# Peptides against a protein of PDB entry 7C96: the designs that were tried, part 55

Target 1, 73 residues: chain A of PDB entry 7C96
Amino acid sequence: PVIPDDFRCPISLELMKDPVIVSTGQTYERTCIEKWLQAGHGTCPKTQQTLTSTVLTPNYVLRSLIAQWCEAN

## One batch from the design tools (peptide; made by RFdiffusion4, then SolubleMPNN)

Design b2_p20_7_s3 (from b2_p20_7, 10 letters changed)
Fold by OpenDDE base, seed 2:
Structure b2_p20_7_s3 (fold): chain B 73 residues (1-73), chain A 20 residues (1-20)
Amino acid sequence: as target 1 above (73 residues)
Amino acid sequence: SEAAKKEAEEKIKEFREKYL
C-alpha cells in the first residue's frame, strides 16, 4: 500500500523506523539526520532554518502511529 | 516561500544521492 507522506523521512523518502524531532519541530529518520549533521550541515533539511540544538528527540507518537499503520497494512 | 521549499528539496535530493 501507499505509505503516507507524513510517515516517510524527508531525506530517505522511506518509512521511518526511528523518527526523531529536531529543534525546528521537523521529524526525520534518526540515521538520516545524523548523517546530515555529520556531513557538516547545521540546518534543518526541510526548512533550512539553523538548528538551535543538535539534540534529537524521539517522536514516540509518530513511531506508534507508523507501527499501527504497518500492522494494518 | 515556495522558492525556499524548492531549494531545500533540491539540497535534500543531492544529499540523498550522495550519502544514501
Scores: peptide ipSAE 0.638, ipTM 0.909, DockQ to the pose 0.965
Fold by OpenDDE base, seed 4:
Structure b2_p20_7_s3 (fold): chain B 73 residues (1-73), chain A 20 residues (1-20)
Amino acid sequence: as target 1 above (73 residues)
Amino acid sequence: SEAAKKEAEEKIKEFREKYL
């Protein structure tokens, strides 16, 4: 089945398993954004906005939606 | 801008190809 764009990590392009929200409000797969930050980038991959924080907030709502989608597909 | 978005996508692509 076709994976909804909102369920795919902007970096890996794969279905997110552990989606996290960065300071800009964009969501990425945790491992992907962590690698991005570790590589020395201080910006939001999708928007190129400077990150005001390195805190990664779990997107539980999206995680739940993805889980529901996976169960149905 | 659309140009900026395209640039962002290109950077992500490069990163994906290099690290993932």
Scores: peptide ipSAE 0.641, ipTM 0.909, DockQ to the pose 0.970
Fold by OpenDDE base, seed 3:
Structure b2_p20_7_s3 (fold): chain B 73 residues (1-73), chain A 20 residues (1-20)
Amino acid sequence: as target 1 above (73 residues)
Amino acid sequence: SEAAKKEAEEKIKEFREKYL
């Protein structure tokens, strides 16, 4: 089945396993956004807005939705 | 702007190709 775009990491384009929310409200796979930050970037990949915080908040709702989708497909 | 969005997409693509 086709993976919904909202379930794909904007960086890896793969199904997210550990989705996290950045300060701009965008969601990425944890490992991908961490690599982005480690590479010296201080902006949101999708919006190019400067991140006001480097805190990564787990997106539990999306994680649950993805899990449910995976179980059904 | 659309130009800014396109540039963002290109930067992500470059990053993906280099690090992933």
Scores: peptide ipSAE 0.641, ipTM 0.910, DockQ to the pose 0.890
Fold by OpenDDE base, seed 1:
Structure b2_p20_7_s3 (fold): chain B 73 residues (1-73), chain A 20 residues (1-20)
Amino acid sequence: as target 1 above (73 residues)
Amino acid sequence: SEAAKKEAEEKIKEFREKYL
């Protein structure tokens, strides 16, 4: 079935497995955003806003929603 | 703005093609 847009990483465009929230509130796949930061970028991929922190917070709610969707589809 | 969104999308696309 069609993967909901909110479940896709803005970077990889694939279903997120380990979604994390950046300082701007946007969510990305952990591995993708880590590579983005490692490449020297200090901005949010989606909004281009400068990140006030490089801390990545697990989005457990979204992770759970995605897991539930995967079980049903 | 729409221009800002397009710029962001292009940067993400370039990154995806290079690193993923």
Scores: peptide ipSAE 0.638, ipTM 0.908, DockQ to the pose 0.935

Design b2_p20_7_s4 (from b2_p20_7, 11 letters changed)
Fold by OpenDDE base, seed 5:
Structure b2_p20_7_s4 (fold): chain B 73 residues (1-73), chain A 20 residues (1-20)
Amino acid sequence: as target 1 above (73 residues)
Amino acid sequence: SAAAEKEAQEQIEKFRKEYL
């Protein structure tokens, strides 16, 4: 089935398993954004806006939605 | 802007190919 765009990580383009929200409000797969930060980037991949924090907040709502979608498909 | 979004996508694609 077709994976909804909102369920895909902007970096990996794959279905997110552990979605996290960055300071700009954009959501990415945890491992992807961690690698991005580790590589020395201090910006939001999607918007290029400078991150005001390196804190990664779990997107529980999206995680739940993705889980529900996976169960149905 | 459209230009900024395009640049962002190019950077992401480069990163994806190199690190993922």
Scores: peptide ipSAE 0.612, ipTM 0.901, DockQ to the pose 0.968
Fold by OpenDDE base, seed 3:
Structure b2_p20_7_s4 (fold): chain B 73 residues (1-73), chain A 20 residues (1-20)
Amino acid sequence: as target 1 above (73 residues)
Amino acid sequence: SAAAEKEAQEQIEKFRKEYL
């Protein structure tokens, strides 16, 4: 079935497995955003806003929603 | 702005193409 847009990483466009939230509030797949930061970028991919922190916070709510969706589909 | 969003999307596409 069609994957909901909110469940896709803005970078990879794939279903997120380990979604994390950046300082701007946007969520990405952990591996994707880590590669973005490692490449020398200090901005949020979606908004281009400068990140106030490089801390990545696990989005447990979204992780749970995705798991529930995968279970049903 | 629409222009800023377009630029952001283009940068993401370039990154995806090069690193993923």
Scores: peptide ipSAE 0.612, ipTM 0.902, DockQ to the pose 0.928
Fold by OpenDDE base, seed 2:
Structure b2_p20_7_s4 (fold): chain B 73 residues (1-73), chain A 20 residues (1-20)
Amino acid sequence: as target 1 above (73 residues)
Amino acid sequence: SAAAEKEAQEQIEKFRKEYL
């Protein structure tokens, strides 16, 4: 089945397992965005906006939606 | 803008190839 774009990490292009929201509101796979930050980047990969915070907020809603999709497909 | 989005995608692609 085709994975919905909203369920794919903008970085890995894979189905997200632990989606997190950055300060810009964009969502990424936790491991991907952490590696991005560790590499010295201080911007949002998708928007290139400077991050106002390095806090990563779990996107529980999306995680649930993905889980439901996986169960159905 | 389209140009900004394209640049962002190129940077992401480079990162993906190098670190993932």
Scores: peptide ipSAE 0.607, ipTM 0.900, DockQ to the pose 0.970
Fold by OpenDDE base, seed 1:
Structure b2_p20_7_s4 (fold): chain B 73 residues (1-73), chain A 20 residues (1-20)
Amino acid sequence: as target 1 above (73 residues)
Amino acid sequence: SAAAEKEAQEQIEKFRKEYL
């Protein structure tokens, strides 16, 4: 089945397993965004906006939705 | 804007190719 675009990490383009929200509200796979930050970037990959914080907040709602989708497909 | 989105996509693609 086709993976919904909202379930794919903007960086890896793969189904997210540990989605996290950055200060701009965009969601990425944890490992991907951490590598992005470690590479010296301080901006949101999708929007190019400067991050006001480097705190990564787990997107539990999306994580649950993805899990449900995986169970059904 | 379209230009901003294009630039962002290009940067992400470069990053994906180099680090992932």
Scores: peptide ipSAE 0.610, ipTM 0.901, DockQ to the pose 0.893

Design b2_p20_8_s1 (from b2_p20_8, 10 letters changed)
Fold by OpenDDE base, seed 4:
Structure b2_p20_8_s1 (fold): chain B 73 residues (1-73), chain A 20 residues (1-20)
Amino acid sequence: as target 1 above (73 residues)
Amino acid sequence: DEAAKQANLELAREIYRASL
């Protein structure tokens, strides 16, 4: 089945397993955004907005929704 | 600038792919 766009990481383009929210409100796969930050970038990959914080907040709601979708498909 | 955003996102994708 086709993976909903909201469940795909904007970077990996794959189903997110550990989705995290950056300061701009965008969600990415943890590994993807960590690599971006480690490369020295301080902006949001998708929006180019400057990140006011490098804290990555787990998106538990999305993680749960993805898990439910995976069970059904 | 949408083109700039797209290029930026592609850069992020490249960095990730290179890390694998």
Scores: peptide ipSAE 0.767, ipTM 0.942, DockQ to the pose 0.914
Fold by OpenDDE base, seed 1:
Order: sequence, then structure tokens, then C-alpha cells
Structure b2_p20_8_s1 (fold): chain B 73 residues (1-73), chain A 20 residues (1-20)
Amino acid sequence: as target 1 above (73 residues)
Amino acid sequence: DEAAKQANLELAREIYRASL
């Protein structure tokens, strides 16, 4: 089945397993955004906005939605 | 600038791929 765009990481383009929200409100796969930050970047990959914080907040709602979708498909 | 944003996102993708 076709993976909903909202369930794909903007970076990996794969179904997210551990989605996290950055300070700009965008969501990415944890490993993807961590590699970006480790590379020395302090901006949001998608919007280029400067991150006011490097804290990564788990997107539990999205994780749940993805899990539900996977169970049904 | 949408072109700049797209280029930036592609850079993030390259960094990720290189890390694999």
C-alpha cells in the first residue's frame, strides 16, 4: 500500500519509526535529525529556520497513527 | 526562497545517506 506522505520522514523519505518534533514544529525521524545536528547544523532541514532548541520531542500522536496504519495495511 | 529550502533539505538527505 501507499505510505501517506505525512508518515514519511522529510529526510529519509521512509516510514517514520521514531518521529520527533523540533523547535520549529516540523517532525523528522530521530536518527535523521540527529545526524543533521551532529554535522554541525542548527537549523530546521525543511524550513531553514534557526532552531531555538536542540531538544527533540517524541511525536507520540504520530507514532500511534503510524502504528494504527501499519496494523490495518 | 523555496529553491533554497529544497536545496537545504537535499543536503540533509545527503548527510543522512553518507552516515549509513
Scores: peptide ipSAE 0.766, ipTM 0.943, DockQ to the pose 0.910
Fold by OpenDDE base, seed 2:
Structure b2_p20_8_s1 (fold): chain B 73 residues (1-73), chain A 20 residues (1-20)
Amino acid sequence: as target 1 above (73 residues)
Amino acid sequence: DEAAKQANLELAREIYRASL
C-alpha cells in the first residue's frame, strides 16, 4: 500500500527505520540527518531553523507506529 | 520563505544521495 507521508523521511523519501527528532521537532531518518550535520550544516533541513542542539532523539513513538502500520499492511 | 526551504531540503537530499 501507499506509505503515509508522515512515515517517510523528508530527505530519503523512504520509510523511516531509525527516526530521530532534531531540536526543531522535525523527524528524519538518522543516517540522513547525520550526513547533513557531517557536511557542516547546523540548520533543520526542512525548516532552515538553526538547531539549538545537535542531539538526535530517537522517535520511538513513530518507530512503533510505523511497525504497527507495516504489520497491518 | 517556502522556496528557500524547499531548496534547502533538496540540498539535504543531494548530500544524502551522494553519500550512498
Scores: peptide ipSAE 0.767, ipTM 0.942, DockQ to the pose 0.916
Fold by OpenDDE base, seed 5:
Structure b2_p20_8_s1 (fold): chain B 73 residues (1-73), chain A 20 residues (1-20)
Amino acid sequence: as target 1 above (73 residues)
Amino acid sequence: DEAAKQANLELAREIYRASL
């Protein structure tokens, strides 16, 4: 079945396994955003907004929704 | 603008792909 766009990481374009929220409110796969930050970038990949914090907050709601979708499909 | 945002996102994708 077709993977919902909201369940795909904007960077990897794959179904997210460990989605995290950055300071701008955008969600990415943890490994993807960590690589971006490690490369020396301090902006949001999708919006270009400056990140006010490099703290990555797990998006447990989205993780749960994705898990439910995977179980049903 | 939107073009700049798209280019930035593509850069992020390239960095990720290169890290694999």
Scores: peptide ipSAE 0.766, ipTM 0.942, DockQ to the pose 0.914

Design b2_p20_8_s2 (from b2_p20_8, 11 letters changed)
Fold by OpenDDE base, seed 3:
Structure b2_p20_8_s2 (fold): chain B 73 residues (1-73), chain A 20 residues (1-20)
Amino acid sequence: as target 1 above (73 residues)
Amino acid sequence: MEEEKKKSLEEARKIYEESL
């Protein structure tokens, strides 16, 4: 079925497997945002806001919701 | 501002695609 927009990474446009939250509150697939940071960028791809921290926080709630959706579909 | 945001996201997508 159609994947909910909130479950897709803004970068890869694919279903997120390891969603992480950046300092701006936006969530991305870990690999996608890490590649962006490794390329020398210090801003949020979606909002263009400067990241106050490069720490990536796992979005456990979203991970769980996606897992539940996958099990039901 | 909106156009700059779009450009930023597109650049991130390009970097990701090239890494595959």
Scores: peptide ipSAE 0.699, ipTM 0.911, DockQ to the pose 0.930
Fold by OpenDDE base, seed 5:
Structure b2_p20_8_s2 (fold): chain B 73 residues (1-73), chain A 20 residues (1-20)
Amino acid sequence: as target 1 above (73 residues)
Amino acid sequence: MEEEKKKSLEEARKIYEESL
């Protein structure tokens, strides 16, 4: 079935397994955003807003929703 | 502004792909 857009990482374009929220509120796959930060970038890939923090917060709600969707499909 | 956002996201995708 078609993967909901909200469940896809803006970078990898794949179903997120470890979604994390950046300071701008955008969610990405952990691996993807970590590579971006490691490359020396300090902005949000999607919005280009400067990140006020490099802390990555696990999006447990989304992780749960994705898990439920995967189980049903 | 929208074009710049597109470029930023595309760069992020390239970095990810190269890391695979």
Scores: peptide ipSAE 0.699, ipTM 0.911, DockQ to the pose 0.923
Fold by OpenDDE base, seed 2:
Structure b2_p20_8_s2 (fold): chain B 73 residues (1-73), chain A 20 residues (1-20)
Amino acid sequence: as target 1 above (73 residues)
Amino acid sequence: MEEEKKKSLEEARKIYEESL
């Protein structure tokens, strides 16, 4: 079935397994955003806003929603 | 502005692909 856009990482375009929220409020797959940060970037890929923090917060709500969707599809 | 955002995502995608 078609994966909802909100469940896909803006970078990998794949279903997120470990979604994390950056300081701008955007959510990415952990590995994708970590690679971006490790490459020396300090901005949000989607919005280009400067990240006020490099802390990545697990998006447990989205993770749960994705899991529920996967169970049904 | 939207074009800049697109370029940013494209750069992030390239970095990710190279890391695979």
Scores: peptide ipSAE 0.698, ipTM 0.910, DockQ to the pose 0.911
Fold by OpenDDE base, seed 1:
Structure b2_p20_8_s2 (fold): chain B 73 residues (1-73), chain A 20 residues (1-20)
Amino acid sequence: as target 1 above (73 residues)
Amino acid sequence: MEEEKKKSLEEARKIYEESL
């Protein structure tokens, strides 16, 4: 079935497995955003806003929604 | 600004692809 856009990582364009929220509020796949930060970037890939923090917060709500969707589809 | 955002996201995608 068609994967909802909100469930796809803006970077990998794949269904997120471990979604994390950056300081700007955008959500990405952990691996993708970690590679971006590791490369020396301090901005949000999608918005280009400067990250006030490099802390990555797990988006448990989205992770749960994705899991539920996967079970139903 | 939209083109700049697109470029930023594309750069992030390239970094990800190189890591695969």
Scores: peptide ipSAE 0.700, ipTM 0.912, DockQ to the pose 0.914

Design b2_p20_8_s3 (from b2_p20_8, 6 letters changed)
Fold by OpenDDE base, seed 2:
Structure b2_p20_8_s3 (fold): chain B 73 residues (1-73), chain A 20 residues (1-20)
Amino acid sequence: as target 1 above (73 residues)
Amino acid sequence: SAAAQEASLQEARKIYQESL
């Protein structure tokens, strides 16, 4: 089955396992965005907007949707 | 710009891939 684009991390391009939301509202795989932040970046990879916070909020809704999709496919 | 955003995203992908 074709993986919905919204379920793929913009960075890894893979199905997200631990999606997190950054301050700009964009969602990434946790590991991917953590590597970006660890590299010294303080912007959103996709939008280049400055992150007002480095807090990563779990996207439980998306995580659930992905899980449901995987169960059905 | 769109080009700059794409470059940023590509950099993030590079960093991630190098971490693998």
Scores: peptide ipSAE 0.776, ipTM 0.945, DockQ to the pose 0.915
Fold by OpenDDE base, seed 1:
Structure b2_p20_8_s3 (fold): chain B 73 residues (1-73), chain A 20 residues (1-20)
Amino acid sequence: as target 1 above (73 residues)
Amino acid sequence: SAAAQEASLQEARKIYQESL
């Protein structure tokens, strides 16, 4: 089935399993964004905006939506 | 710019792929 674009990580391009929100509001797969931050970057990969915080907030709403989609497809 | 943002995203993809 065709995976909705909003359910794919901008980095891995795969269905997100552990989506997290960065300070800019963009959502990424946790593993992907952690590796970016560990590499010494302090910006949002997609927008280049400086992150005001390195806290990664779980996107439970999206996680739930993805789960629902997976059940139906 | 759009080009700079795409380059940034590509770099993030490269870092991720190399970590696999």
Scores: peptide ipSAE 0.777, ipTM 0.946, DockQ to the pose 0.918
Fold by OpenDDE base, seed 5:
Structure b2_p20_8_s3 (fold): chain B 73 residues (1-73), chain A 20 residues (1-20)
Amino acid sequence: as target 1 above (73 residues)
Amino acid sequence: SAAAQEASLQEARKIYQESL
């Protein structure tokens, strides 16, 4: 089945397992965005906006939606 | 710009791929 675009990480292009929200509101797979930050970047990969915080907030709703989709497909 | 954002995203993809 075709994976919904909203369920794919903009970086890995794969189904997200641990989606996190950055300060700009964009969601990425945790490991992907952590690698970006570890490489010394302080911007949002997708929007280039400067991150106002390094906090990565778990996107529990999206995680749940993805899990439901996986069960159905 | 859209082009700059795409370049940024591609850089992030490269970094991730190299980490695998």
Scores: peptide ipSAE 0.777, ipTM 0.945, DockQ to the pose 0.910
Fold by OpenDDE base, seed 4:
Structure b2_p20_8_s3 (fold): chain B 73 residues (1-73), chain A 20 residues (1-20)
Amino acid sequence: as target 1 above (73 residues)
Amino acid sequence: SAAAQEASLQEARKIYQESL
């Protein structure tokens, strides 16, 4: 079935396995955003807003929702 | 702008793909 857009990483375009939230509130796959940050970028890929922090917060709710969706589909 | 945001995402995708 079609993967909900909210479950896809804006970067990899794939179903997120380890979704993390950046300071702007956007969620990305951890590996994708880490590569972006490691490349020296300090902005949110999707919004271009400057990140007030480079801390990546696990999106546990989304992770759970994705897991539930995968179980059902 | 929307165009700039799309370009930013594309850059992020490029970086990610090159890391694979």
Scores: peptide ipSAE 0.778, ipTM 0.946, DockQ to the pose 0.907

Design b2_p20_8_s4 (from b2_p20_8, 8 letters changed)
Fold by OpenDDE base, seed 3:
Structure b2_p20_8_s4 (fold): chain B 73 residues (1-73), chain A 20 residues (1-20)
Amino acid sequence: as target 1 above (73 residues)
Amino acid sequence: SAAAQQANLEKAREIYEASL
């Protein structure tokens, strides 16, 4: 089945397993955004807005939705 | 713009893939 675009990491384009929200409100796979930050980038990959915080907040709602989709497909 | 954001993500993807 076709993976919904909202369930794919904007960076890796793969199904997210540990989606996290950055300060700009965008969601990425944890591993992807952590590598981006570790590479010295302080901006949102999508918007290039400067991140006001490097805190990564788990997107539990999206994680649950993805899990439900995986169970059904 | 959407086009600009897509270009940004492509650059981010290149960096990600290079880090693998």
Scores: peptide ipSAE 0.737, ipTM 0.937, DockQ to the pose 0.657
Fold by OpenDDE base, seed 2:
Structure b2_p20_8_s4 (fold): chain B 73 residues (1-73), chain A 20 residues (1-20)
Amino acid sequence: as target 1 above (73 residues)
Amino acid sequence: SAAAQQANLEKAREIYEASL
């Protein structure tokens, strides 16, 4: 089935498995954003806004929605 | 703008893909 765009990581374009929220409110796959940060970038990949924090907050709601979608499809 | 953000994401994607 067609994967909803909101379920794909903006970076990898793959179905997110461990979505996390950055300080700007954008959600990315954990692996993608961690590699971005590890590469020395301190901005939001999408907006290029400076991140006020490097804390990554799990997006449990989205994770659940994706899981439900996967179970149904 | 949306176009600018898309370009930003494309750059990020290139970096990600290079790390694979």
Scores: peptide ipSAE 0.744, ipTM 0.939, DockQ to the pose 0.669
Fold by OpenDDE base, seed 5:
Structure b2_p20_8_s4 (fold): chain B 73 residues (1-73), chain A 20 residues (1-20)
Amino acid sequence: as target 1 above (73 residues)
Amino acid sequence: SAAAQQANLEKAREIYEASL
């Protein structure tokens, strides 16, 4: 089935399993954004805004929606 | 712009893919 674009990580383009929100409000797969940060980048991959924090907040709503979609498809 | 953001994401994707 066709995966909704909002369920794909903007970086990996794969279905997100552990979506997290960065300080700019953008959501990415945890592993993708962690690798970006580990590579020495302190900006939002999409917007290039400087991150005010390196805290990654789990996007529980999106995780739940993706889980529901996966169960139904 | 959308085009600029897409280019930004492509850069991030290259870094991610190189880390695999």
Scores: peptide ipSAE 0.741, ipTM 0.938, DockQ to the pose 0.680
Fold by OpenDDE base, seed 1:
Structure b2_p20_8_s4 (fold): chain B 73 residues (1-73), chain A 20 residues (1-20)
Amino acid sequence: as target 1 above (73 residues)
Amino acid sequence: SAAAQQANLEKAREIYEASL
């Protein structure tokens, strides 16, 4: 089935399993954003805004929505 | 712009894919 765009990581373009929110409010797959940060980047991949914090907050709402979608499809 | 953001994401994707 067609995966909703909002459920795909903006970086990997794959269905997110562990979506996390960065300080700019954008959501990415944890693995993708961690590799970006580890590569020495302190900006939001999408906007290039400097991150005010490198804390990654789990997006539980989205995670739940994706889980529900996967169960139904 | 949307185009600029897409280019930014493509850069991030290249870094991600290279790390695999």
Scores: peptide ipSAE 0.734, ipTM 0.937, DockQ to the pose 0.685

## One batch from the design tools (peptide; made by RFdiffusion4, then SolubleMPNN)

Design b2_p21_1_s1 (from b2_p21_1, 11 letters changed)
Fold by OpenDDE base, seed 3:
Structure b2_p21_1_s1 (fold): chain B 73 residues (1-73), chain A 21 residues (1-21)
Amino acid sequence: as target 1 above (73 residues)
Amino acid sequence: SKEERIEEQFQKFSEAIKKAQ
């Protein structure tokens, strides 16, 4: 089945397993965005905006939606 | 591989940032 674009990480381009939200509101796979930050970047890959915080907030709603989709497909 | 694909994406995003500067 075709994976919805909103369920894919902008970096890995794969179905997200541990989606997290950055300060700009964009969501990424945790491991991917952590690697980006570790590489010395302080911006949001998708929007190129400067991150006001390095805090990564779990996107529980999206995680749940993805889980439901996986069960149905 | 997945790792190399991620690196390629990093490069694309990095280049976009440089170009925007």
Scores: peptide ipSAE 0.384, ipTM 0.850, DockQ to the pose 0.824
Fold by OpenDDE base, seed 2:
Structure b2_p21_1_s1 (fold): chain B 73 residues (1-73), chain A 21 residues (1-21)
Amino acid sequence: as target 1 above (73 residues)
Amino acid sequence: SKEERIEEQFQKFSEAIKKAQ
């Protein structure tokens, strides 16, 4: 089935398994955004806004929604 | 434009990540 856009990582374009929220409010797959940060970038890939923090907050709500969707499809 | 720059850089990065996976 077609994966909802909100469930896809903007970077990998794949279904997110461990979604995390950056300071700008955008959500990415943890491994993807970590690689971006490790490469020395200090901006949000999707918005190019400067990150006010490098803290990555787990998006538990989205993780749950994705899990529910996967179970149904 | 700003949007075009964002899209270009984002796409470039996405390809790099996909290849590394």
Scores: peptide ipSAE 0.263, ipTM 0.777, DockQ to the pose 0.066
Fold by OpenDDE base, seed 4:
Structure b2_p21_1_s1 (fold): chain B 73 residues (1-73), chain A 21 residues (1-21)
Amino acid sequence: as target 1 above (73 residues)
Amino acid sequence: SKEERIEEQFQKFSEAIKKAQ
């Protein structure tokens, strides 16, 4: 089935397993955004906005929604 | 591969940032 865009990581383009929110409010797969940060980038890949923090906040709501979608599809 | 796709995306985003700067 077609994966909803909101459920796909902007970087990996795959269904997110461990979605995390960056300071800009965008959500990415944890491993992907961590690699981006490790590469020395200080911006949000999707929006190009400067990150005010490198703290990654788990998006539990989205994680649950994705899980529900996976169960139904 | 997934890793290659990620690298490609990194390049795209990096280029976009550079262009925007």
Scores: peptide ipSAE 0.352, ipTM 0.843, DockQ to the pose 0.901
Fold by OpenDDE base, seed 5:
Structure b2_p21_1_s1 (fold): chain B 73 residues (1-73), chain A 21 residues (1-21)
Amino acid sequence: as target 1 above (73 residues)
Amino acid sequence: SKEERIEEQFQKFSEAIKKAQ
């Protein structure tokens, strides 16, 4: 089955397991964005916008949607 | 273009992450 683009991490290009939202509103796999931040970057990988915070907010809605999709496919 | 440069860098990063997974 074709994985919806919104369910794929922009970095890993794989189905997200632990999606988190950065300050810009973009969502990434937690481990991927953490690696980006740990490398010293202060911007959003996808948009290049400056991050106003390094806080990562779990995207529980998306996590649930992905789980539902996986159950059906 | 700026967008092209962004895409190139993002792709390079994504490839590195994929290889590390």
Scores: peptide ipSAE 0.266, ipTM 0.778, DockQ to the pose 0.066

